# Designs tried in a protein design run: peptides against a protein of PDB entry 4N3Y. Part 20

Target 1, 83 residues: chain A of PDB entry 4N3Y
Amino acid sequence: ETRDQVKKLQLMLRQANDQLEKTMKDKQELEDFIKQSSEDSSHQISALVLRAQASEILLEELQQGLSQAKRDVQEQMAVLMQS

## One batch from the design tools (peptide; aimed at target 1 Q63, target 1 (a further copy) V73)

Design b2_p17_4_s4 (made by RFdiffusion4, then SolubleMPNN; from b2_p17_4, 12 letters changed; failed a check: too like the target's own chain)
Amino acid sequence: SVLEELEQQLEALRSLL

Design b2_p17_5 (made by RFdiffusion4; failed a check: a repeat of another design)
Pose (drawn by RFdiffusion4):
Structure b2_p17_5 (pose): chain A 83 residues (1-83), chain B 83 residues (1-83), chain P 17 residues (1-17)
Amino acid sequence: as target 1 above (83 residues)
Amino acid sequence: as target 1 above (83 residues)
Amino acid sequence: SEILIEELQQGLSQFKR
């Protein structure tokens, strides 16, 4: 039946076009997510740079500490030996 | 001509459903792109994290080793003083 | 930094000797 059929097909066309709009909205959200995912990995690398800095500073202090310890032991040994 | 109209709507519905199928395929490609990009970046970052925590545990033990080394040398000074 | 850590470990060993 041609009249009922036109109405059914119009309903289906509307539903298909609504579904197309939503799926395009989803694509857009995924494209934005790619961007956000990229920024989050970047912020992780920054946190890693912070860890490297704290470690370089600690290592430097330990190097200085070893030098200082050697110097003062040298003086202590020099006195102990001046006797 | 509700019959010509029906044929037209059937064509439009076929075109919409083909477009929906293609856009769904595109969405899937984006989800796959996200997954692949995340797996890659997580590999790189997990590697940088492993290096960072190794540096940290080691430098911690070196703080201990420095104190211990100073103590050992002090005991040597105590023995050298028994003379 | 890995070279510096190695030198620091060697220095500690030498310092104990």

Design b2_p17_5_s1 (made by RFdiffusion4, then SolubleMPNN; from b2_p17_5, 6 letters changed; failed a check: too like the target's own chain)
Amino acid sequence: MEERIEELQQGLRDFKA

Design b2_p17_5_s2 (made by RFdiffusion4, then SolubleMPNN; from b2_p17_5, 7 letters changed; failed a check: too like the target's own chain)
Amino acid sequence: MEQRIQELQQGLRDFKA

Design b2_p17_5_s3 (made by RFdiffusion4, then SolubleMPNN; from b2_p17_5, 8 letters changed; failed a check: too like the target's own chain)
Amino acid sequence: MEQRLQELQQGLQDFKA

Design b2_p17_5_s4 (made by RFdiffusion4, then SolubleMPNN; from b2_p17_5, 8 letters changed; failed a check: too like the target's own chain)
Amino acid sequence: MEQRLEELQQGLRDFIA

Design b2_p17_6 (made by RFdiffusion4)
Pose (drawn by RFdiffusion4):
Structure b2_p17_6 (pose): chain A 83 residues (1-83), chain B 83 residues (1-83), chain P 17 residues (1-17)
Amino acid sequence: as target 1 above (83 residues)
Amino acid sequence: as target 1 above (83 residues)
Amino acid sequence: EAFEELETQLEEAEELL
């Protein structure tokens, strides 16, 4: 039946076009997510740079501490030997 | 001509359903791109994290080793003083 | 000797950075 069939096909076409719009919306959200995901990985690298900096500072302090310890042991030994 | 109209709507519905199928395929490609990009970056970052925590545990033990080394040398000074 | 050993360990630790 041609009349009922036109109405059914119009309903189906509307539903297909609504579904197409929603799926395009989803694609857009995925494209945005690719961007956000990239930003998040960058922030992870920044946190890693912070860890490297704290470590470089600690290592430097330990190097200085070893030097100072050598120097003052050298003085203590020199006196202990002047005897 | 509700019959010609029906034929037209059937064509439009076929075109819409083909477009929906294609867009769904595109969405899948984006989800796959996201997954591949996350896997890659996680590999790189997990490697940087492993290096960072190794530096950290080691530098911690070196703080300990420095104190211990100073104590050892002090005991040596105590023995050298017994003369 | 203890300080020479510790210095070698600190140089090895610096190479990791």

Design b2_p17_6_s1 (made by RFdiffusion4, then SolubleMPNN; from b2_p17_6, 6 letters changed; failed a check: too like the target's own chain)
Amino acid sequence: SVLEELEQQLEEARSLL

Design b2_p17_6_s2 (made by RFdiffusion4, then SolubleMPNN; from b2_p17_6, 7 letters changed)
Fold by OpenDDE base, seed 4:
Structure b2_p17_6_s2 (fold): chain B 83 residues (1-83), chain C 83 residues (1-83), chain A 17 residues (1-17)
Amino acid sequence: as target 1 above (83 residues)
Amino acid sequence: as target 1 above (83 residues)
Amino acid sequence: SVLEELERQLEAARSLL
């Protein structure tokens, strides 16, 4: 009868709402995870870039030091040869 | 004496070269890690975006279903009231 | 940049609904 049908439909409506609420929550959790993952990756990469830059500076210093050391050796060898 | 100084400088030069080589390797490893991390993050986020899109489609379907169910209940209630 | 692209993708995902 009609009254029974109404009650059934009301139940179905409540169930659908519950499912919708759950799915909305799941979607929000996914979005939050993506956001956090992206931010974490960004920060990590930024830190690594800074480390790479520091290494670049160190390499430059080492290269300059090597060049100077080479010159110093050459100078000392010249002194040795003329003595 | 000069000869001893030359030998010392040659050692220092070799040590500097060794340090340079190590630092170059470390820098390369950092760059490789950054590259790999970036690629992995990109793929992961792409997958999550696809999942979010699938959830969006499901939400749309659920919302449409709810709207239809609501209309059906309203129709049945109208029948009940007029009986 | 790669990070900018990732941010773009994230924003696109969040704006679907």
Scores: peptide ipSAE 0.073, ipTM 0.455, DockQ to the pose 0.038
OpenDDE base, seeds 1, 2, 3, 5: peptide ipSAE 0.052, 0.050, 0.049, 0.057; ipTM 0.446, 0.446, 0.455, 0.453

Design b2_p17_6_s3 (made by RFdiffusion4, then SolubleMPNN; from b2_p17_6, 7 letters changed; failed a check: too like the target's own chain)
Amino acid sequence: SVLEELEQQLEAARKLL

Design b2_p17_6_s4 (made by RFdiffusion4, then SolubleMPNN; from b2_p17_6, 8 letters changed)
Fold by OpenDDE base, seed 4:
Structure b2_p17_6_s4 (fold): chain B 83 residues (1-83), chain C 83 residues (1-83), chain A 17 residues (1-17)
Amino acid sequence: as target 1 above (83 residues)
Amino acid sequence: as target 1 above (83 residues)
Amino acid sequence: SVLEELEERLEAARSLL
């Protein structure tokens, strides 16, 4: 009868709402996870870039030092040869 | 004496070269890590986007179903009231 | 940059939600 049908439909409606609420929550959790993961990755990459830059500077300094040392050796060898 | 100075400088030069080589290797490892980390993050984000899209579709379906159920209940209530 | 590309992809993802 109609009254029974109404009650059944009301139950189905409540169940659908519950499922919708759950799915909305799941979606929000996914969004939050994506956001957090991206931020973490961004920070990590930034830190690594800074370290790479520091290494680049050190390499430059070492190369310059090496060149200077080579020149110094050459100069001393010249002195040795003329003595 | 000059000869001893030359030998000392040669040692320093070798040490500097060794340090340079090590630093170059460290730099390369950092670059490789950054590249790999970025690629992994990109793939992960892509996968999460797909999951989010699937959830979006499901939400849309649930919302439509809920709206239909609501209409059905309203129709049945109207029948009940007029009986 | 690679980081900017990732940020753009993230933003695109958020816009779909």
Scores: peptide ipSAE 0.071, ipTM 0.453, DockQ to the pose 0.039
OpenDDE base, seeds 1, 2, 3, 5: peptide ipSAE 0.068, 0.068, 0.065, 0.066; ipTM 0.449, 0.453, 0.456, 0.399

Design b2_p17_7 (made by RFdiffusion4; failed a check: a repeat of another design)
Pose (drawn by RFdiffusion4):
Structure b2_p17_7 (pose): chain A 83 residues (1-83), chain B 83 residues (1-83), chain P 17 residues (1-17)
Amino acid sequence: as target 1 above (83 residues)
Amino acid sequence: as target 1 above (83 residues)
Amino acid sequence: ASEILIEELQQGLSQFR
């Protein structure tokens, strides 16, 4: 039946076009997510740079500490030997 | 001509459903792009994290080793002083 | 460079003992 059929097809076309709009909205959200995912990996690398810096500072202090310890043991030994 | 109209709507519905299929395929490609991009970046970052925590545990033990080395040398000074 | 520095620091501690 041509009249009922036109109405059914119009309903289906509306539903298909609504579905198309929603799926395009989803694509857009995924595209934005690619961007956000990229910024999150970057922030992780920054946290890693912070860890490297704290470690470089600690290592430097330990190097200085070893030098100072050698120097003052050298003086202590020099006195102990002046006897 | 509700019959010509029906044929037109059937064509429009076919075109919409083909568009929906295509856009769904595109979405799938984006989800796959996100997954592949995350896997890759995680590999790189997990590697940088393993290096960072290894530096950290080692430097911690070196703080201990420095104190212990100073103590050992001090005991040597105590023996050298028994003379 | 930091790995070399850690090696030198470990050698120094050994020599210092």

Design b2_p17_7_s1 (made by RFdiffusion4, then SolubleMPNN; from b2_p17_7, 8 letters changed; failed a check: too like the target's own chain)
Amino acid sequence: SMEQRLEELQQGLEEFK

Design b2_p17_7_s2 (made by RFdiffusion4, then SolubleMPNN; from b2_p17_7, 7 letters changed; failed a check: too like the target's own chain)
Amino acid sequence: SMEQRLEELQQGLEEFR

Design b2_p17_7_s3 (made by RFdiffusion4, then SolubleMPNN; from b2_p17_7, 8 letters changed; failed a check: too like the target's own chain)
Amino acid sequence: SMEQRLEELQQGLRELR

Design b2_p17_7_s4 (made by RFdiffusion4, then SolubleMPNN; from b2_p17_7, 9 letters changed; failed a check: too like the target's own chain)
Amino acid sequence: SMEERLRELQQGLRDLR

Design b2_p17_8 (made by RFdiffusion4)
Pose (drawn by RFdiffusion4):
Structure b2_p17_8 (pose): chain A 83 residues (1-83), chain B 83 residues (1-83), chain P 17 residues (1-17)
Amino acid sequence: as target 1 above (83 residues)
Amino acid sequence: as target 1 above (83 residues)
Amino acid sequence: EALEEMEEKLEEAEEML
């Protein structure tokens, strides 16, 4: 039946076009997510740079501490030997 | 001509359903791109994290070793003083 | 000797950075 069939096909076409719009919306959200995911990995690398910096500072302090300890032991030994 | 109209709507519905199938395929490709990109970046970053925590535990033990080394040398000074 | 051994450990730790 040609009349009922036109109405059914119009309903189906509307539903297919609504579904197409929604799926395009989803694609857009995925494209944005690619971007956000990239910013998140970058922020992770920054946190890693912070850890490296704290470690470089600590290592430097330990190097200085070893030097100071050598120097003072040298003086203590020199006196202990002047006897 | 509701019969010609029916033929037209059937063509339009076929075109819409083909477009929906294609766009769904595109979405899948984006989800796959996101997954591959995240796997890759995670590999790189998990590697940088492993190096950072190794530096950290070691530098912690070196704080301990420095104190301990100073104590050992001090005991040596105490023995050298018994003379 | 203990302080020289500690210096070697600190040089090794610096190479890890």

Design b2_p17_8_s1 (made by RFdiffusion4, then SolubleMPNN; from b2_p17_8, 9 letters changed)
Fold by OpenDDE base, seed 4:
Structure b2_p17_8_s1 (fold): chain B 83 residues (1-83), chain C 83 residues (1-83), chain A 17 residues (1-17)
Amino acid sequence: as target 1 above (83 residues)
Amino acid sequence: as target 1 above (83 residues)
Amino acid sequence: SVLEELEQRLEELRSLL
């Protein structure tokens, strides 16, 4: 019966629509998660990069300090040997 | 006394060197962590992007299916009204 | 430098989407 067929098709259409809506929601949630994950990682890595840069500056300062200290020790040793 | 000054400076030099070595180690560990974090995040995000793309394809298919189903229902309704 | 490489990788990560 055509009437029965129509009712069946209407049900199938509703089910398909429900599936579409669900899939759209799932996709949106996934996109939001990706965005948030990317932003969080970006911020974390940026903070770590800044820390690494600070460490690099400190290393340069320490190296300079070591070089100066070495020179100072050598100078004092020279004075000592002359006395 | 110059001799005492030399000994003091030698100690300071050793302490500075120890600090330098520690800082170098810390910097290396930080760089390694940043590298690993970046790689892990990149892979994770790439995987999620692929999943989102798959979802997009599914959505397109569902939309086409819905359009066809709608047309089929409309056709059957027309037949019903003619009978 | 290593830091420059990390900064570049970070930028690439930010632009993945």
Scores: peptide ipSAE 0.070, ipTM 0.463, DockQ to the pose 0.034
OpenDDE base, seeds 1, 2, 3, 5: peptide ipSAE 0.063, 0.066, 0.066, 0.066; ipTM 0.472, 0.461, 0.460, 0.469

Design b2_p17_8_s2 (made by RFdiffusion4, then SolubleMPNN; from b2_p17_8, 11 letters changed)
Fold by OpenDDE base, seed 1:
Structure b2_p17_8_s2 (fold): chain B 83 residues (1-83), chain C 83 residues (1-83), chain A 17 residues (1-17)
Amino acid sequence: as target 1 above (83 residues)
Amino acid sequence: as target 1 above (83 residues)
Amino acid sequence: SSLEALEQQLEALRATL
C-alpha cells in the first residue's frame, strides 16, 4: 500500500511539474508580447504626435499667410478707392 | 524509509501545487493587462489619427484661401495700374 | 527575477525526481 502511494505521488508530481512548465512558458510568451506591443505602441504614438505637431506648425504658417493676404487686399482696395 | 519518502513527496507535491497556483494567477493578470493595454492603445491611436486628419483638412482649406487671396491681390493691383 | 526564481524551483523539482 505504501509503495503504491509513493508511485502515485511520484506520478502526480511529474504531472504537476509538466503543467507548471507549460504555464511558465505561456506566461513568458505573454510577457514578451506585452513588451513588444508596448514598444510598438509607444513608437507609433510618438510618430503620430510628431506628425500632428508638424501639421500644427504648417497651420500656423498658412493662417499667417492668409491674414497677410487679406491685409494686402484691403490695402490695395483702399488705394483703388482713392485713385 | 518508504514512509519518509511518502511524506517527502507529499510535501513536494504541495509546494508544486502552490507554485502552480501562483503562476496561473500571474498569467491571468498578464492576460488582463494585455487586453486593457491593447484597448487603450487602439483608442489613443484612433484619436490621434482623427486629429491628424482634421488638421489635414484645415491645411487644405487654408491653402485654398491663401491662393484665392493672392489672386485677389493680383486682380486689385491690375485694376490699380489701369486707373 | 521572479521568473528566474520559478525556473530555479522547477529545475530543483526536476532534479529531485
Scores: peptide ipSAE 0.100, ipTM 0.406, DockQ to the pose 0.006
OpenDDE base, seeds 2, 3, 4, 5: peptide ipSAE 0.056, 0.052, 0.043, 0.057; ipTM 0.413, 0.462, 0.453, 0.466; seed 5 fails the geometry check

Design b2_p17_8_s3 (made by RFdiffusion4, then SolubleMPNN; from b2_p17_8, 10 letters changed)
Fold by OpenDDE base, seed 4:
Structure b2_p17_8_s3 (fold): chain B 83 residues (1-83), chain C 83 residues (1-83), chain A 17 residues (1-17)
Amino acid sequence: as target 1 above (83 residues)
Amino acid sequence: as target 1 above (83 residues)
Amino acid sequence: SVLDELEARLEAARALL
């Protein structure tokens, strides 16, 4: 009967709406996760880049120190050989 | 004495070189980690984006279905009220 | 039918999530 059909359709409509709302929520959670993950990764990478840059500066300082030490050794050797 | 000074400088030079090599290795490891982390994040985000897009398509389908079901219910109700 | 289509789409949505 038509009344039964209406009742069935009403139930299906409610079920569909429930599923829609759930799916909307799940989609939003996925989008939020993507956003958060991207931001976290960006921050982490930025921090690591800064650390790498600090290491680079230290390397340059060490290289300069090595060059100076080498010069000092050469200079002292020259003095020793002349004495 | 000058000879002792030379020996000391030689030791310092070796120590500095060891530190330089270690720091170079550490820097390289950091760079490799940044690269790997970025690639992993990019792949993960891409996969999540695709999943979100699939959800969006299904949401659109559900919305269309809901609209149609609503129309069907209204139509059946009209028939019922006229009977 | 519209009902059949709704049921199918609901199932597809459940499978995705």
Scores: peptide ipSAE 0.126, ipTM 0.448, DockQ to the pose 0.087
OpenDDE base, seeds 1, 2, 3, 5: peptide ipSAE 0.075, 0.126, 0.122, 0.070; ipTM 0.404, 0.450, 0.448, 0.403

Design b2_p17_8_s4 (made by RFdiffusion4, then SolubleMPNN; from b2_p17_8, 11 letters changed)
Fold by OpenDDE base, seed 3:
Structure b2_p17_8_s4 (fold): chain B 83 residues (1-83), chain C 83 residues (1-83), chain A 17 residues (1-17)
Amino acid sequence: as target 1 above (83 residues)
Amino acid sequence: as target 1 above (83 residues)
Amino acid sequence: SPLDALEQQLEAARALL
C-alpha cells in the first residue's frame, strides 16, 4: 500500500539524517583529536630532546672533570710519596 | 694534610664515576623513550587518519543516499496524490 | 679549586636527573 510505503521511506530518511549528523560530528572530533595529539606529541618530544641534550653536555663536563681530578690525585700522590 | 686530600679526591672521583654512569644510563633511556613515543604516535595518527578518510567516504555515500531517498519519497507522494 | 668544581658538577648532575 502506497501510504505505508511513504511512511516507511520517511522513517528511513529520518534515520539516515540522524546517522549523517552523527557521522559528521564523529569525523570532526576525530580530526580535532589527531591535530591535538600531534601537537602534544611534538611538544613532549621537543622537551625531551632538549633534556637529552642537556644531559649530554653534563656528561661531557663530567668526563672532563674526572680526567682533571685523576691528574690531581696522581699529583698529590706523588707529593705524598716524597714526604 | 696531603693524605687527607688524597682520600677526599679519591672519594669525589668515585662519586663522579657513579654519577657519570647513572647519567649515561638515564640519557640512553630518554633517547629510547623518545624513539618509542614517536613511533607510537606516528602509528596512532596514521590509523586515525585512515579512519577519518573512511568516515568521509561514508558521509559522501550517505549524502547521495539521502538525495535519492528524498526523490523516491517525492515520487511516491505524487503517486499517492493520484489515487 | 678542581675539587670544588667537581662538587658543583655532581650537584648539577643530581639536579638534572
Scores: peptide ipSAE 0.104, ipTM 0.442, DockQ to the pose 0.088
OpenDDE base, seeds 1, 2, 4, 5: peptide ipSAE 0.075, 0.066, 0.093, 0.073; ipTM 0.460, 0.436, 0.439, 0.465; seed 4 fails the geometry check

## One batch from the design tools (peptide; aimed at target 1 K70, target 1 (a further copy) V79)

Design b2_p18_1_s1 (made by RFdiffusion4, then SolubleMPNN; its pose is not in this set)
Fold by OpenDDE base, seed 1:
Structure b2_p18_1_s1 (fold): chain B 83 residues (1-83), chain C 83 residues (1-83), chain A 18 residues (1-18)
Amino acid sequence: as target 1 above (83 residues)
Amino acid sequence: as target 1 above (83 residues)
Amino acid sequence: LQEILEQVQELMQQSRAS
């Protein structure tokens, strides 16, 4: 009966629409999560890069200090040898 | 006394060198961590992008199905009206 | 990461346009 067929198809239409809306929502949530995750990772890596740069500065200072200390020791050794 | 001064400076040199080596190691570990973290994040996001693409395909299928179902309902309604 | 973000944004744009 055509009337019954129409009712069945209307139900199928409603069900399909509900599934579509649900899937669209889920997709959007996934995209938002990806975006947020990427931003968080970017910020974290940027902070770590800054820490690495601070370590670089410290290393440069230590290298300079070490070089100076070595020269000072050598100078004192020379004085000792001459005395 | 010069001898005592030399001994003191030699100690300072050893301490400075130890600190330098430690800092260099720490810096390298930090850089390795940054690299690994970036790669892990990239892989994770790539996987999520693939999931989002799968959702896109499903959405397209649902939209097509919904459109067809709507047309089918309209056709059946027309038949009903003509009967 | 930036390239991946751009891909995600493209997918979002396509979804809104569909």
Scores: peptide ipSAE 0.064, ipTM 0.490, DockQ to the pose 0.010
OpenDDE base, seeds 2, 3, 4, 5: peptide ipSAE 0.050, 0.053, 0.049, 0.064; ipTM 0.479, 0.456, 0.479, 0.486; seed 3 fails the geometry check

Design b2_p18_1_s2 (made by RFdiffusion4, then SolubleMPNN; its pose is not in this set)
Fold by OpenDDE base, seed 5:
Structure b2_p18_1_s2 (fold): chain B 83 residues (1-83), chain C 83 residues (1-83), chain A 18 residues (1-18)
Amino acid sequence: as target 1 above (83 residues)
Amino acid sequence: as target 1 above (83 residues)
Amino acid sequence: FQELLEQIQELMQQSRAS
């Protein structure tokens, strides 16, 4: 009887250890996923920020061009009115 | 001729303004996308961190159980040896 | 967001070291 109990406990111990190892693996995979996901997101967001900055530069150029065009139109209108 | 030039410049001005408005919209959409993407990622990562923490608690419980089982086996083995 | 990522990475590093 005692021998049977020892064997039973040994089996339980093996099962517990197997579960522990599995859980450790799952945790590691989760941590790796979080790390990789965060790195990928960071790189993607950085690229998008650079694109936004490029668009900002373009916007400034367009605004300047628009202002210049407006002035040119006003100048030509003045010339036309004087004619 | 001058009148024609004024009309041409007015057209160019309208085109430039349309392009400006379009680019402003594109920039805003990009900024909104970046903001939303970062918020979504933050929430997802937070949830995963909580799961990892739960797994850590389980690991600690399993380790404790394993240690207890080991002690129980050793105790029973000692009893068996004394028999 | 970058600060959050850094905090998460730090926590994971501490967890692995423990």
Scores: peptide ipSAE 0.044, ipTM 0.478, DockQ to the pose 0.011
OpenDDE base, seeds 1, 2, 3, 4: peptide ipSAE 0.059, 0.036, 0.027, 0.042; ipTM 0.391, 0.470, 0.447, 0.479; seed 1 fails the geometry check

Design b2_p18_1_s3 (made by RFdiffusion4, then SolubleMPNN; its pose is not in this set)
Fold by OpenDDE base, seed 3:
Structure b2_p18_1_s3 (fold): chain B 83 residues (1-83), chain C 83 residues (1-83), chain A 18 residues (1-18)
Amino acid sequence: as target 1 above (83 residues)
Amino acid sequence: as target 1 above (83 residues)
Amino acid sequence: MQQLLEQVQELMQQSAAQ
């Protein structure tokens, strides 16, 4: 019967609509998650880069100090050998 | 005494060298961590983008289906009203 | 830097050998 067919189609329509709404929500959540994840990663990476830069500065200072210490030791050894 | 001074300087040199090696290791570990973190994030984001794209396709299909279903119901109702 | 470290190590070895 046509009436029964209409009722069946109405049910199918409602089910499809519910699925559509759910899927739209899921998509939005995924987009938000992607955005948030990217931002979090960016912040974390930036912090780590700064830490690495600080280490680089320390390494440069240590290198200079070691070079000076090496020279000082060599000079002291030279004096020791000459006496 | 000069000899004692040399020994002291040698100790200082060794200590500085140890710190240098440690700092170099730390820097390398940080750089590796940054790289790995970035790669992991990139892969994760790419996967999520693909998932979002799949959802987009589904939404388009559902939209088309819903439009058709709506039309079908309207036609059935029209027939029902005319009889 | 690696080269410097090696030079320092060699210097210390020479001093220890004397």
Scores: peptide ipSAE 0.049, ipTM 0.476, DockQ to the pose 0.005
OpenDDE base, seeds 1, 2, 4, 5: peptide ipSAE 0.040, 0.041, 0.038, 0.036; ipTM 0.359, 0.476, 0.476, 0.435

Design b2_p18_1_s4 (made by RFdiffusion4, then SolubleMPNN; its pose is not in this set)
Fold by OpenDDE base, seed 2:
Structure b2_p18_1_s4 (fold): chain B 83 residues (1-83), chain C 83 residues (1-83), chain A 18 residues (1-18)
Amino acid sequence: as target 1 above (83 residues)
Amino acid sequence: as target 1 above (83 residues)
Amino acid sequence: LQQLLQQVQELMQSSAAS
């Protein structure tokens, strides 16, 4: 009967609408999560990169210091042997 | 005494070299960590993006279905009232 | 969701046929 079919369709429309709203919410939450996760990761990565750069500078300083110290030792050894 | 100074410098060189090696290791570990973290994040984000896209398609289908269903209900109601 | 949509489509087809 058409009347019964109409009522059934009305119910299905309501159900579909409810599911639509739920899915819209879920999608929005997912997008927000992606955004937040990306931002958090970006900040963490940036901090780590800066830390690595600081270590790089320190290593360069150490290498320079070691080279100079080696030269200084060699000079002192030469003086000692010649005396 | 120069001999003592030389020996002191030799010790300092050894200490500096040890520190250099340690710092080099730490830097490498940091770089590896950054790389791994970035890759992991990228994979996770990609998966979530695809999931969001799937939800978007579903929402579009639901909207189309709801619109059509509403029209169909209206048509059936018209038929019912005219009979 | 897909199941619900399919049910709606089936009902619409049956309603149109009668």
Scores: peptide ipSAE 0.073, ipTM 0.485, DockQ to the pose 0.005
OpenDDE base, seeds 1, 3, 4, 5: peptide ipSAE 0.023, 0.054, 0.026, 0.074; ipTM 0.371, 0.472, 0.481, 0.473; seed 5 fails the geometry check

Design b2_p18_2 (made by RFdiffusion4)
Pose (drawn by RFdiffusion4):
Structure b2_p18_2 (pose): chain A 83 residues (1-83), chain B 83 residues (1-83), chain P 18 residues (1-18)
Amino acid sequence: as target 1 above (83 residues)
Amino acid sequence: as target 1 above (83 residues)
Amino acid sequence: SAAVAAAKAAIDAFLAAS
């Protein structure tokens, strides 16, 4: 029946077009997510740089500590030997 | 001509459903792109994290080793003094 | 005397270490 059929097809077309709009909305959200995912990985690398810095500073302090310890042991030994 | 109209709506519905199928395929490609990009970057970052924590545990043990080394040398000074 | 010579060598080795 041509009249009932036109109405059914119009309903279906409306539902298909609504579905298409939603799926396009979803695509857009995924595209934005690619961007956010990229920024999050960047922030992770920054946290890693902070860890490297703290480590470099600690290593430097330990190097200085070893030098100081050698110097003052050299003096102690020199006195102990002046005897 | 509700009959010509029906034929037209059937064509429009076919075009909409084909568009929906294509856009769904595009969404899937985006989800796959996200997954592949996350896996890649996680590999890189997990590698940087492993290096960072290795540096950290080692430097911690070196703080210990420095104190211990100073104590060892001090004991040596105590023996050298017994003379 | 041997314990003193060993302690001196150990301290010299520590100071000479690179």

